Peptides against a protein of PDB entry 7UQJ. Designs and how they scored, part 35

Target 1, 160 residues: chain A of PDB entry 7UQJ
Amino acid sequence: PELYQNFNITPPRGVLFHGPPGTGKTLMARALAASCSSDERKITFFMRKGADILSKWVGEAERQLRLLFEEAKKHQPSIIFFDEIDGLAPVRSSKQEQIHASIVSTLLALMDGMDNRGQVIVIGATNRPDAVDPALRRPGRFDREFYFPLPDVKARFKIL

## One batch from the design tools (peptide; aimed at target 1 K56 Q96, target 1 (a further copy) E97)

Design b2_p14_3_s2 (made by RFdiffusion4, then SolubleMPNN; from b2_p14_3, 4 letters changed)
Fold by OpenDDE base, seed 1:
Structure b2_p14_3_s2 (fold): chain B 160 residues (1-160), chain C 160 residues (1-160), chain D 160 residues (1-160), chain A 14 residues (1-14)
Amino acid sequence: as target 1 above (160 residues)
Amino acid sequence: as target 1 above (160 residues)
Amino acid sequence: as target 1 above (160 residues)
Amino acid sequence: PPAPPPAPALEVLP
């Protein structure tokens, strides 16, 4: 929470964690959630995986996304973490299945419909930022992007 | 390699990282690879995702697994990291597709065929250890398991 | 940065990452830095190792710390990451070298001298939180601490 | 269609 006050930055609605696989995107999102939760002020952490929404929510993915955002709103302050968001919201192509287009459109509408006054942060994580629909990367959605570099070899040596 | 030399421990053939999603399994595997890599002794890190093997290597998954193990052997010292290994090697059921059974059997044979003298470590990561074929969790395969707990909430609060 | 505004929390001056070696402290600090850096708003990440300050900056460590804080202030928003801060700021004992006491006193003064309006976060990482001078762990300094648990011992033993 | 698996338990991070 406090890192953004220092920077006089309006809290993003959506944050995209991107970088090579195993750079700690999901771990960071959980760390952020844990770190925002004091004994007095617990943050509710919602996690979904992009591919799981498409595979497990066949025919109801849009409804499940709506329910997720409603529940996140109900349990403010909250974080919605979409792991592997490139699986949920692939780049729109003329060959894209109508299902994917509908889900992406629903996610766009849900992110746009989040009032900036809501204590709901949406974090998307991807290993392939270029595979995420550019419409999601616009202001008011995932307008902030976080590059998780491969920790430079010199840096990693000191963790272990 | 060096981590095991330091402890006079015979390097395991296979290690299973298990724990809730976003506990840093993939990150730890990469961190281990980087830490074991000195300037003089770089470890080659091979990463595959279980679901990607099934989806992208349809009809050649067994061959691609063999090639992966051969390449890892060629580039010793090496780490083979299977992310979401529950996607590659689901629990054998009477309803399991023959394809999955073949891939699992190939992986079993490859792990069994790794001579303990090889500087090849296989790391499997899963969020669902109970969804991994028990045959993979036997001695000489993923005989070692790592539980990645959810990092305690009190800890993460203070970064943010 | 923005996560703190949502929670009406005053940003910490200093955060202590503590936990056993290989728990991802340095990685988390780098990931935070990368995360706070957008294309429009890059965070400058300064990294120093506690032992390196004592060994490489013999006789000038205090000056180098001052320069580091000045440079971090100049390049706001910034993160100063002290890896192995227990090497820089060991617990004050009657047997402690006068050099360590001077460096610790300088670091205390620098952290106290950081205006809360500055977009400079100081992250200390240590494997030995009890080896860190308690004066650094007071409000206005490293007032926030992060425990990076060992992934449960049963877990770690199985990789190694 | 089988009921979607219950939404993974809200980890209320304490």
Scores: peptide ipSAE 0.006, ipTM 0.361, DockQ to the pose 0.045
OpenDDE base, seeds 2, 3, 4, 5: peptide ipSAE 0.000, 0.000, 0.000, 0.005; ipTM 0.204, 0.300, 0.284, 0.370; seeds 2, 3, 4 fail the geometry check

Design b2_p14_3_s3 (made by RFdiffusion4, then SolubleMPNN; from b2_p14_3 with P1A P9A R12T)
Fold by OpenDDE base, seed 1:
Structure b2_p14_3_s3 (fold): chain B 160 residues (1-160), chain C 160 residues (1-160), chain D 160 residues (1-160), chain A 14 residues (1-14)
Amino acid sequence: as target 1 above (160 residues)
Amino acid sequence: as target 1 above (160 residues)
Amino acid sequence: as target 1 above (160 residues)
Amino acid sequence: APPPPPAPALQTLP
């Protein structure tokens, strides 16, 4: 919570964690969730994996996304973490399955429909930011991006 | 290599990182690779994702696994990290596709064929240890397992 | 930055990351720095190692700490990360070298002298929180602490 | 010997 107050930054609706695999994106999201909860003020952490939404929610993915956002709103303050969001919201191409296009459109609408006054943060994590639909990376959606660099070899040597 | 030398521990052939998603399994594997590398002694880090092997190596997955192990042996000291290994080596069932059974059998043979004298560590990461073929969890394979707990909620909240 | 506004939490001056070695403290600090940087708003990340300050800055450590804080203030928004802060700020004892006492006193004064309006976060990381001077763990300094648990011992022993 | 120049601030790469 406090890191953003210091920077006079308006809270993004959506934050994209991007970087090479194993740079700690999911761990950071969980850390943020764990860090914003106090004994008095627990944050509800919702986690979904992009590929799991497509595979497990076949034919109901849009409904399940709506339910997720409703539940996150009900359980404010909350974090919705989409791991591997490139699996859920791949770049729209003329060859894209209609299902993917519908899910992406639903996610866009849900992110746009989030009131900035809501204590709901959406975090997307991807190893392939260029595989995420550019429409999701626009202002009011995943308008903030976090690069998780490979920890430079020199830097890691000092940790251990 | 050095992590095991420091402890007089015979390097395991295979290590299973298991725990809830976003507990830092992949990150730890990369951290271990970076930590065991010195300026004089760099560890080669090979990373594959279980689902990617099945999807990208359709019809050649067994060959690609063999090549991976050969390359890792050539570039010793090395770490082979299989992220989401439950995707590569699901529990054997009578309903298992023959493709999966072949890939699993190849991985078993490759792990069994690793001489313990080789500076090759195999790390498997999974969110679903119970979805990993029990044959992979036997001595001489992934005989060592690491549970990555969810970082306790209380601890992370003080950062933010 | 924004996660803190949503929760109406006053930004800490200092955050202590503590936990056993290889629990991702430094990695988390870097990930936080990367995460708070956008294309428009980059965070400057300053990293120092506690032992390096004592060994490399012999006789000028206090001055170098002052310069570090001045530079961090100049390059706001910024993060100062002290890795292995137990090396810089050991518990004050009657047997403690006068050099350590001076450095600790300087660090205390620098942290106290940080205006809460400054976009400078200080992160200390240690494997030995009990080796950190309790004076640094008081309100207005490292008043927030993060425990990075060892992934459960049973888990780690199986890898190694 | 003059103290080594402060290690360049790691700019968080965008």
Scores: peptide ipSAE 0.000, ipTM 0.339, DockQ to the pose 0.038
OpenDDE base, seeds 2, 3, 4, 5: peptide ipSAE 0.000, 0.000, 0.000, 0.000; ipTM 0.224, 0.341, 0.183, 0.209; seeds 2, 3, 4, 5 fail the geometry check

Design b2_p14_3_s4 (made by RFdiffusion4, then SolubleMPNN; from b2_p14_3, 5 letters changed)
Fold by OpenDDE base, seed 2:
Structure b2_p14_3_s4 (fold): chain B 160 residues (1-160), chain C 160 residues (1-160), chain D 160 residues (1-160), chain A 14 residues (1-14)
Amino acid sequence: as target 1 above (160 residues)
Amino acid sequence: as target 1 above (160 residues)
Amino acid sequence: as target 1 above (160 residues)
Amino acid sequence: APAPPPAPALETLP
């Protein structure tokens, strides 16, 4: 609640940052954690990469996600930032359906299990919002999406 | 000179990076310092915040600016990056006119006193270019301005 | 050559951007592509993720690397940005030695085969420079390393 | 309070 009190917006359970690579999604997520953190109110910032959770924790990814959400709850107010969330929850492709379905199902359950009164925000960053399982983009999950356009290449090209 | 020889551009005495917060202005300035630095040619990067110069150095801000420019000259090629330069040189508001006028006048004199042959670049970053004293934006000072567009303003406004 | 002619620096064949996640390495690489590109001189920016090349192209990674470097040569001046290069060329661990050794060997050969007269710059980004095969960090390859510190949380807090 | 030392020249990027 109070994280977004300053924004006068109902805190989404999840926010999807999407846009081309190098648009500063990760930078923005860290900066949100920063801007919402005061001396009186330290926000704990958890960062994970989608592909790292899949690759490092084959068979334990669900447990690691649960632990991450528990840790975030213990250290609330918290931000969980999933960089490259399309790597964690790719659109169900036939060959990897079961493993991905389990991880996505776990993430769905964890996001659905976040009390709206909790001071835990989940930010997913992706270069490909359409590669994220649509179930994650539903209300009560990553229900707010923020596009990070490429700064017009022309505008940056003149700068440097 | 040589910093911009590779850009085939006459080195501006000053470059104004402007655009909304978190557009990567500071990151870009560091990038420029990095890109211009080599094993044979180290660029010294000086970073100051406008508000920090005013707040930390009440009554000594002018001296600190002089020292900064002298140090940059000694360590040329150099970049002096003023983050939040609108905090250093706000448009003259009546009550703080004299102190701000003195600091701005010192910065003007320092920028005017940069030999065009010097390898010192001054980068000012601001979220509010119109809040920067117009005298700083004149030729021979911050005469090149680079807009850092928000990734879609709509996206940031909902988050920040 | 000409990309760095303006810096009077021998263009490294490769530049390693290293530092914590979300320090803007990718943003920097795009900014460098931007900086070096003019209306008269468009720089082509190629971006690949190390893990994506390994995961998407099991058994074709070498061919894809060759094609990438050929395309970069055809569209010179060019920047090839490998995000998460530690994912493409991890330090040789015993069990995956052969596949990794082949991909690393291909990347080494491609970097060694870059004519110093070529207008192709290779930028590798990693969060773990020590996880990159030391062979890639040798002279004539990723021989220049740029650390991207986390902006002191305090410094980011003021930027957003 | 003594004027804080001039903030070190930040990273000389190598």
Scores: peptide ipSAE 0.000, ipTM 0.210, DockQ to the pose 0.039
OpenDDE base, seeds 1, 3, 4, 5: peptide ipSAE 0.000, 0.006, 0.000, 0.000; ipTM 0.360, 0.365, 0.310, 0.233; seeds 1, 3, 4 fail the geometry check

Design b2_p14_4 (made by RFdiffusion4)
Pose (drawn by RFdiffusion4):
Structure b2_p14_4 (pose): chain A 160 residues (1-160), chain B 160 residues (1-160), chain C 160 residues (1-160), chain P 14 residues (1-14)
Amino acid sequence: as target 1 above (160 residues)
Amino acid sequence: as target 1 above (160 residues)
Amino acid sequence: as target 1 above (160 residues)
Amino acid sequence: SREYTPEALEIPTS
């Protein structure tokens, strides 16, 4: 931590996995979760699938998001993987419902808002990156974007 | 206050920060929140978002807004910051749930009934200005609109 | 009434001020209420909003609306002004609440219960006219309309 | 109590 405090830098804490289906996005997330449970320093893994937080009550989806990010603050070494994040956080449109734009606005305020979110890495896997809200694709929340391509010749050899 | 009485004008009590993502809106609100808590006279900063207002009960979201504005009037030199305000106050539509139009109407009424002395300042950052209701964007509610643009060369030099 | 009842032209049961925001609709009702700064028993003015009638309870909103109309009949020549009548009377649909829908179901029955010797006029204002419920715009209701447009050049000169 | 309609809970398609 002194190497990041040597400068006035904060580490990148957000990655967006994107690429075609079957290219290794969830596999890489699974390998990262299995590696986080065997290095004997507790990196807590939070798994979230799509719009897992959707509810029929008003304001319960934003409450579940706030609780997920807060439980992430309780244990500092924690990770949040959002599988199929284009279903949870679509581009905010006036035509669609307000529960979707309200979830996206809560996710924006919880990733880079007024209060610091802590040592929480946020990973999102998507097949449709341009269905993710563009305000979620900037540094401070999903700094990096890993493109997982279809494998080339040497990569197919290695996979096989 | 005599300058604002000599000319028959009311000081603006509302600001709408707007601009592209990552251009300085939450940063300015964070710097103003730190400047509210330093000096010989204290300004109280009230931070809000859509999650700690929206409720599942009838008449509880507008009651939380009224409690916010009454508590800010109590601590009279005050700032109220609504981040991602298009999620809290979308454009009123009949094809949406009634709780969003009811929040916009309560917010319009509470802003039209403030202290009328520049005591409670209301600052909102929408990242998208069109999504916010036009009734809130008229002078009398959010008087000023600060456009935080993408920085030009001298501004990028200063930031770097 | 000695003059206007000679010709049998009935006064309107419901007159609707509609237009863009900031066009002076609340000013006209405030100026008509200052024309109620006159002696009593003539042009009693009631200033209500699309809020501060609707409540947590199930009967106080309709009971209070019936009482407002009864006090309007008690002082015979009277005017009821509903500012932001889309807040009190939104469009009834299946995303609508039950308490607003019953407010509309009582306001319609109270406007059809108003007699033909027109001594209570109900003026209502809105910035979004096709967001008020369609039933109050039917004949025998809010049927005469005043459009308040943005000012032209001479009008802006007078305003300045 | 206030609730969202089933149609408001549908995930939008692109």

Design b2_p14_4_s1 (made by RFdiffusion4, then SolubleMPNN; from b2_p14_4, 6 letters changed)
Fold by OpenDDE base, seed 2:
Structure b2_p14_4_s1 (fold): chain B 160 residues (1-160), chain C 160 residues (1-160), chain D 160 residues (1-160), chain A 14 residues (1-14)
Amino acid sequence: as target 1 above (160 residues)
Amino acid sequence: as target 1 above (160 residues)
Amino acid sequence: as target 1 above (160 residues)
Amino acid sequence: MLEYTDEDLEIPSF
């Protein structure tokens, strides 16, 4: 929250971090959370892996998402970080469409249900931005995307 | 510590981490400190904010810098991390020139007084490398600079 | 490269990064690779996920590991980063013991076969240090461990 | 087994 306030930017409801594996998406989310926490204003950071939500909570994934968003709202200001969000909300392929459709629909509803005045930011990290359902990438959801490039050869050259 | 020994590079006394806000400079410094600590060889990590040294220690900033370097030497191997070092050692502007000049002179003397055989590394982080006194960027001081690029210029301009 | 030379530490062949998910292990490995690459001395960074090596290369995982280490040696100075190394070399449980034993044995042999004079560093990242085969955590292999704490207050105290 | 799970973290204030 505070990082965005310092920059006079309307806080996104959702931010998509995308880029090659190990470009620091997860770390950046944590660092943003840490950078937004002051002595007067602690930020609660919630982390979930997209694939873990599907695998651990077969049949309860929707309920677990609802509970996660409720806890995040209760402990605002907060960040919900979905690592590997492409594992949670893949682009609809015909074979797994129903279970994925339900989870995606729940996540969409939860993101849409966040009041713009709420101090809850959702960060999704993915190695496959094109594998994330386009419905999640619309305004009011993951409407801001941050490409985490490979540390370009040029960036390495200035670090040394 | 060890990753650098494999590469036959003369160890810097000081390293300047520079790049736009939220590039992970502070986190990298902490993580380098962590990465230098083994079970047998813990590295002591000292952190100070440049602006805090000026604001909290009006008239005692020089003494606090000396004490910091003494403690770092006593607890070697150690890292001194100055976050927002541009706040501590800005390029001389006419209005605040004397107080800043004294602190810069003290920091210069402390960095020059580090024996090359000492296991104390100084890391300065700044969002404004051009706002750091050029005297600090000379050989034997912050003689190595690490650019923390924006994860793509476009991605930060949407956070900013 | 340089941070480690200052500390007079024998360069590890292997470094184990462990800590909770999203503590920046993968980013740190990349940042260390970046921090070791100069204009004159580019470091080649090889990344593999442990689980991907097991799943994508059923029956060829050993050959792929050998090829990876050969390429890393050919392109030295280099870093091999195994993300989720616990997925590649889990502690031997009775049921999957043979395939895992072969991959672990191959990785052990490759790490043991690295000349101490070689400019190849292996970094393993795990969320489960206790799930990594203890044979990998011996001297000359992953003989150095870096705890990537949660940015919790306690974790700062172990870096400090 | 020290399993580092996805923890809801209070990120301590800087």
Scores: peptide ipSAE 0.000, ipTM 0.195, DockQ to the pose 0.041
OpenDDE base, seeds 1, 3, 4, 5: peptide ipSAE 0.030, 0.000, 0.000, 0.000; ipTM 0.375, 0.218, 0.191, 0.245; seeds 1, 4, 5 fail the geometry check

Design b2_p14_4_s2 (made by RFdiffusion4, then SolubleMPNN; from b2_p14_4, 7 letters changed)
Fold by OpenDDE base, seed 2:
Structure b2_p14_4_s2 (fold): chain B 160 residues (1-160), chain C 160 residues (1-160), chain D 160 residues (1-160), chain A 14 residues (1-14)
Amino acid sequence: as target 1 above (160 residues)
Amino acid sequence: as target 1 above (160 residues)
Amino acid sequence: as target 1 above (160 residues)
Amino acid sequence: MLTYTDEDLEIPSF
C-alpha cells in the first residue's frame, strides 16, 4: 500500500509480475510488502502458489480463494501474492477444463468485488504471461504488468 | 566465487540454499554467479528445476544430469543451480521410487566425482531441506547450508 | 563467503550493486548476508545509506566511516552495505566539494587498508554507477559490479 | 520435517 501512496498514484488492485524464472518476482513482492510495512502499519502478506491451490484443494479451490480474499480483507492492509498464477488461471483453451474456468471466474469476481478503497493488493507472478487468462489482465484486475528480465543478458553472458 | 574466499574456508563443492519460498534463493544463486564473473573470468550458470528434470526427462534424467555436469565442467568456471532440489532428490522413504533412487545415486556420484580443484559449484535450493536426501547433505556434496530466512527481523538480528 | 573460494578467485573486498531503483539491490545484499551466516558463523551486516552518512554526520562522516569499519572488523565475519553509495561517493566533479572528496578518500583508505585475509565484505548499491567515484571501482575496492536490470521500464512508469 | 510452509506471514517492517 505505502509504496504506491508515496508516488501519489492510485495503487493498482492487481499487478502481474512476469519474467524468466529466478528473476526475483516473489522476492520483489515480499520486498514490496516489507517496504509498505511500518511499525504502526504492518502489511499482511498472503502467498499462494497457483498449482498448489489446484492440487491441494480439488473441488474446494473456489472456496479457498474466497476465504483467502476474506482473510486478506480482515487483515488489511494486505498483499495477496499468487506465485505461478499461470498454474491457477491458465488460458481458457478447451471446454473440458470447467474446473479451471470456474476458479478463474471466482478469481475474476473476487478481484472485481474489491472495494477500490480497500487496502488489499493482489500480485500475480508468472514465467508465462501469455499463459495467463487474458480476462485477468484487464483493467481493475492485473492491469499493471512488471517484466522481470533476467539480470542482464550480459550478466547472463558473464555468468554463461 | 569471491565472497567465500575471504572467509578462508575450503569452499564446498555443493551448497544448499534453503528457506521459505520467495526468499530469493534462486536470485541469490544468480547474483552469486554474476559476482563471480569478471571481464576476464566469466562464470557459466546452469539452472535446472528438480521437478523439470523428473517430468521432462522421464527415463533420461540420469543421462541429462551427466550431460549437465559434463557441460559445466567444459565451461569452467561454472555454477550448477538446482532449484527445488527436493523435487529431484526427495528423501528415500519408500521401496517403490526406484527412479528417484537412481537419479539421486547419479547426482551423488557426479558430486563425488568432481575434482576438488575443478571450478564447478553446485547449488541446490529447496523450501524443504529435510525433504532432501540426507546423502546429499554429507561432506563433499551439499555440505554447506544457507538458510534464507524470510526477511524477518531475525535475519536482521543475525545480520546486525 | 564460501562460493568465491571454490573458484580460486581472490574475493573482492568490495562489490558494487547497480541498476535502476527497486531492482532488489538492497534486498540482495541482505540475502547475501543471511546466506553467508551459518549456525556456527554468523555474519554481522552493517547497513548505511550514503546520504544518511552525509546528512546525519556532517563534519563527523569520516570518523563514522572509520568506526563502522572498525566495528565491522571487530564483528568479523561482516558485511558493510552502503545503500545509495552515489550519495556518499559522488563523482569528483568540482573543486568545491572538499568534504565529499575527503569522505571518498577516507572510504578508499579504509577499503585499501583492509587485510586481504579479513572477513569484511563491502557492498555498495547505487542507481547511478556512473555517479560513483571511479576510484572506488578500481581493483581491491568495488572491483566487482552487479547489474540489477529493471524489471521492464513499463513497470516503473505505472508505479511512478 | 522442516517444511517452509507458505505461512500467511506478517512481513515485519524492515
Scores: peptide ipSAE 0.024, ipTM 0.359, DockQ to the pose 0.037
OpenDDE base, seeds 1, 3, 4, 5: peptide ipSAE 0.017, 0.022, 0.005, 0.000; ipTM 0.365, 0.393, 0.224, 0.253; seeds 1, 4, 5 fail the geometry check

Design b2_p14_4_s3 (made by RFdiffusion4, then SolubleMPNN; from b2_p14_4, 7 letters changed)
Fold by OpenDDE base, seed 1:
Structure b2_p14_4_s3 (fold): chain B 160 residues (1-160), chain C 160 residues (1-160), chain D 160 residues (1-160), chain A 14 residues (1-14)
Amino acid sequence: as target 1 above (160 residues)
Amino acid sequence: as target 1 above (160 residues)
Amino acid sequence: as target 1 above (160 residues)
Amino acid sequence: MLEYTDEDLKIPEF
């Protein structure tokens, strides 16, 4: 966030971290949150797991998403990090269409409803970017995508 | 790895990574795997998610665990990394006892059946170490526990 | 540690973690330390910041390094982690040559004086591997170097 | 149960 202000770059509303599991997506999101936090300006970091929102809040996932975004707005500047966002908004498979469709629609509406003046950044992490509903990957949503490569096998090898 | 040679410590068969989510448990497991791999000696890294073994292989989880350990033994030196191992072997709650009991028993037997000469290390990662069946945390299994603290706020700050 | 026993790899005396700030070097060192600790065998983790050794102990940095290595040897198995080791052992710039030269010489002597039977591993972390005195990067010292890549430059740039 | 709660996930408000 501070980096955007310093660069006069319009902050993305949403950023998709994608890459193989264990490439440090969640660690990077936390590191970014911590790094944008200064003694003068604390960033509030909200973390949710996509599958947890579905499983813990069966029938209330929409309400929980709304509450999360409201809380993030109240505590701005803030980062909402969705770990395993493909678990929250999978590409519509025929067997689970209705529940997922409403949750995806709610998340889309929440991201679209964030005014550009809001100091809320949404980071989604996935191991399967193609398993995320394409509607989430459009401009004004998760319109920035960040590939987390496997650290070069050589760079990893040198790590021992 | 080398620490243990210098230490003349018997290698643990299993290691439990625990700590807050996004503390780099999976990244560490991969980095350890990569670090132990050299140009002369590649380590085979097997990664499974605990919940995936249960959900994708309903009724076959035991067979899949056996196959995984056999494959790891064939491709030694190897690391088996269980992400979210609490999803595979939760503390027996009265409501789900039978399926989980057999899977836990199978995993225990597989870990107990590894000879000390086997070049297979098992890493379990969890955000809830107390949600892992205590039988898995006994000597000869996941008898080494690794706390992943939140990166020190100072360490986080320097991460930018 | 265990992976090296299984791999019959000779333990490095020193390992250099290098890469951009925020790539998890310190986190990795802590996680490695935690990972080597078991219920039966705790690893003692010593963490020092290179600049702190110079600034807090003006005129005593050599003594403090000796004490640190002695303490690490007493508490073996142990890890000494130097965060920002480039602050402790910078490439000799003309303005700070004498104090840094003696500290570097002391650190070199301490690393060279570790017998291969000592259960002490030294990890240095830096954002600037080329700012570390080349004498520290020689065989028998920080002779293993671990690059922590930025998770994709694209991932940082678009969050910026 | 050391469940790392959302509180453990908050960057400590300095």
Scores: peptide ipSAE 0.007, ipTM 0.401, DockQ to the pose 0.053; fails the geometry check
OpenDDE base, seeds 2, 3, 4, 5: peptide ipSAE 0.000, 0.000, 0.000, 0.007; ipTM 0.260, 0.259, 0.171, 0.260; seeds 2, 3, 4, 5 fail the geometry check

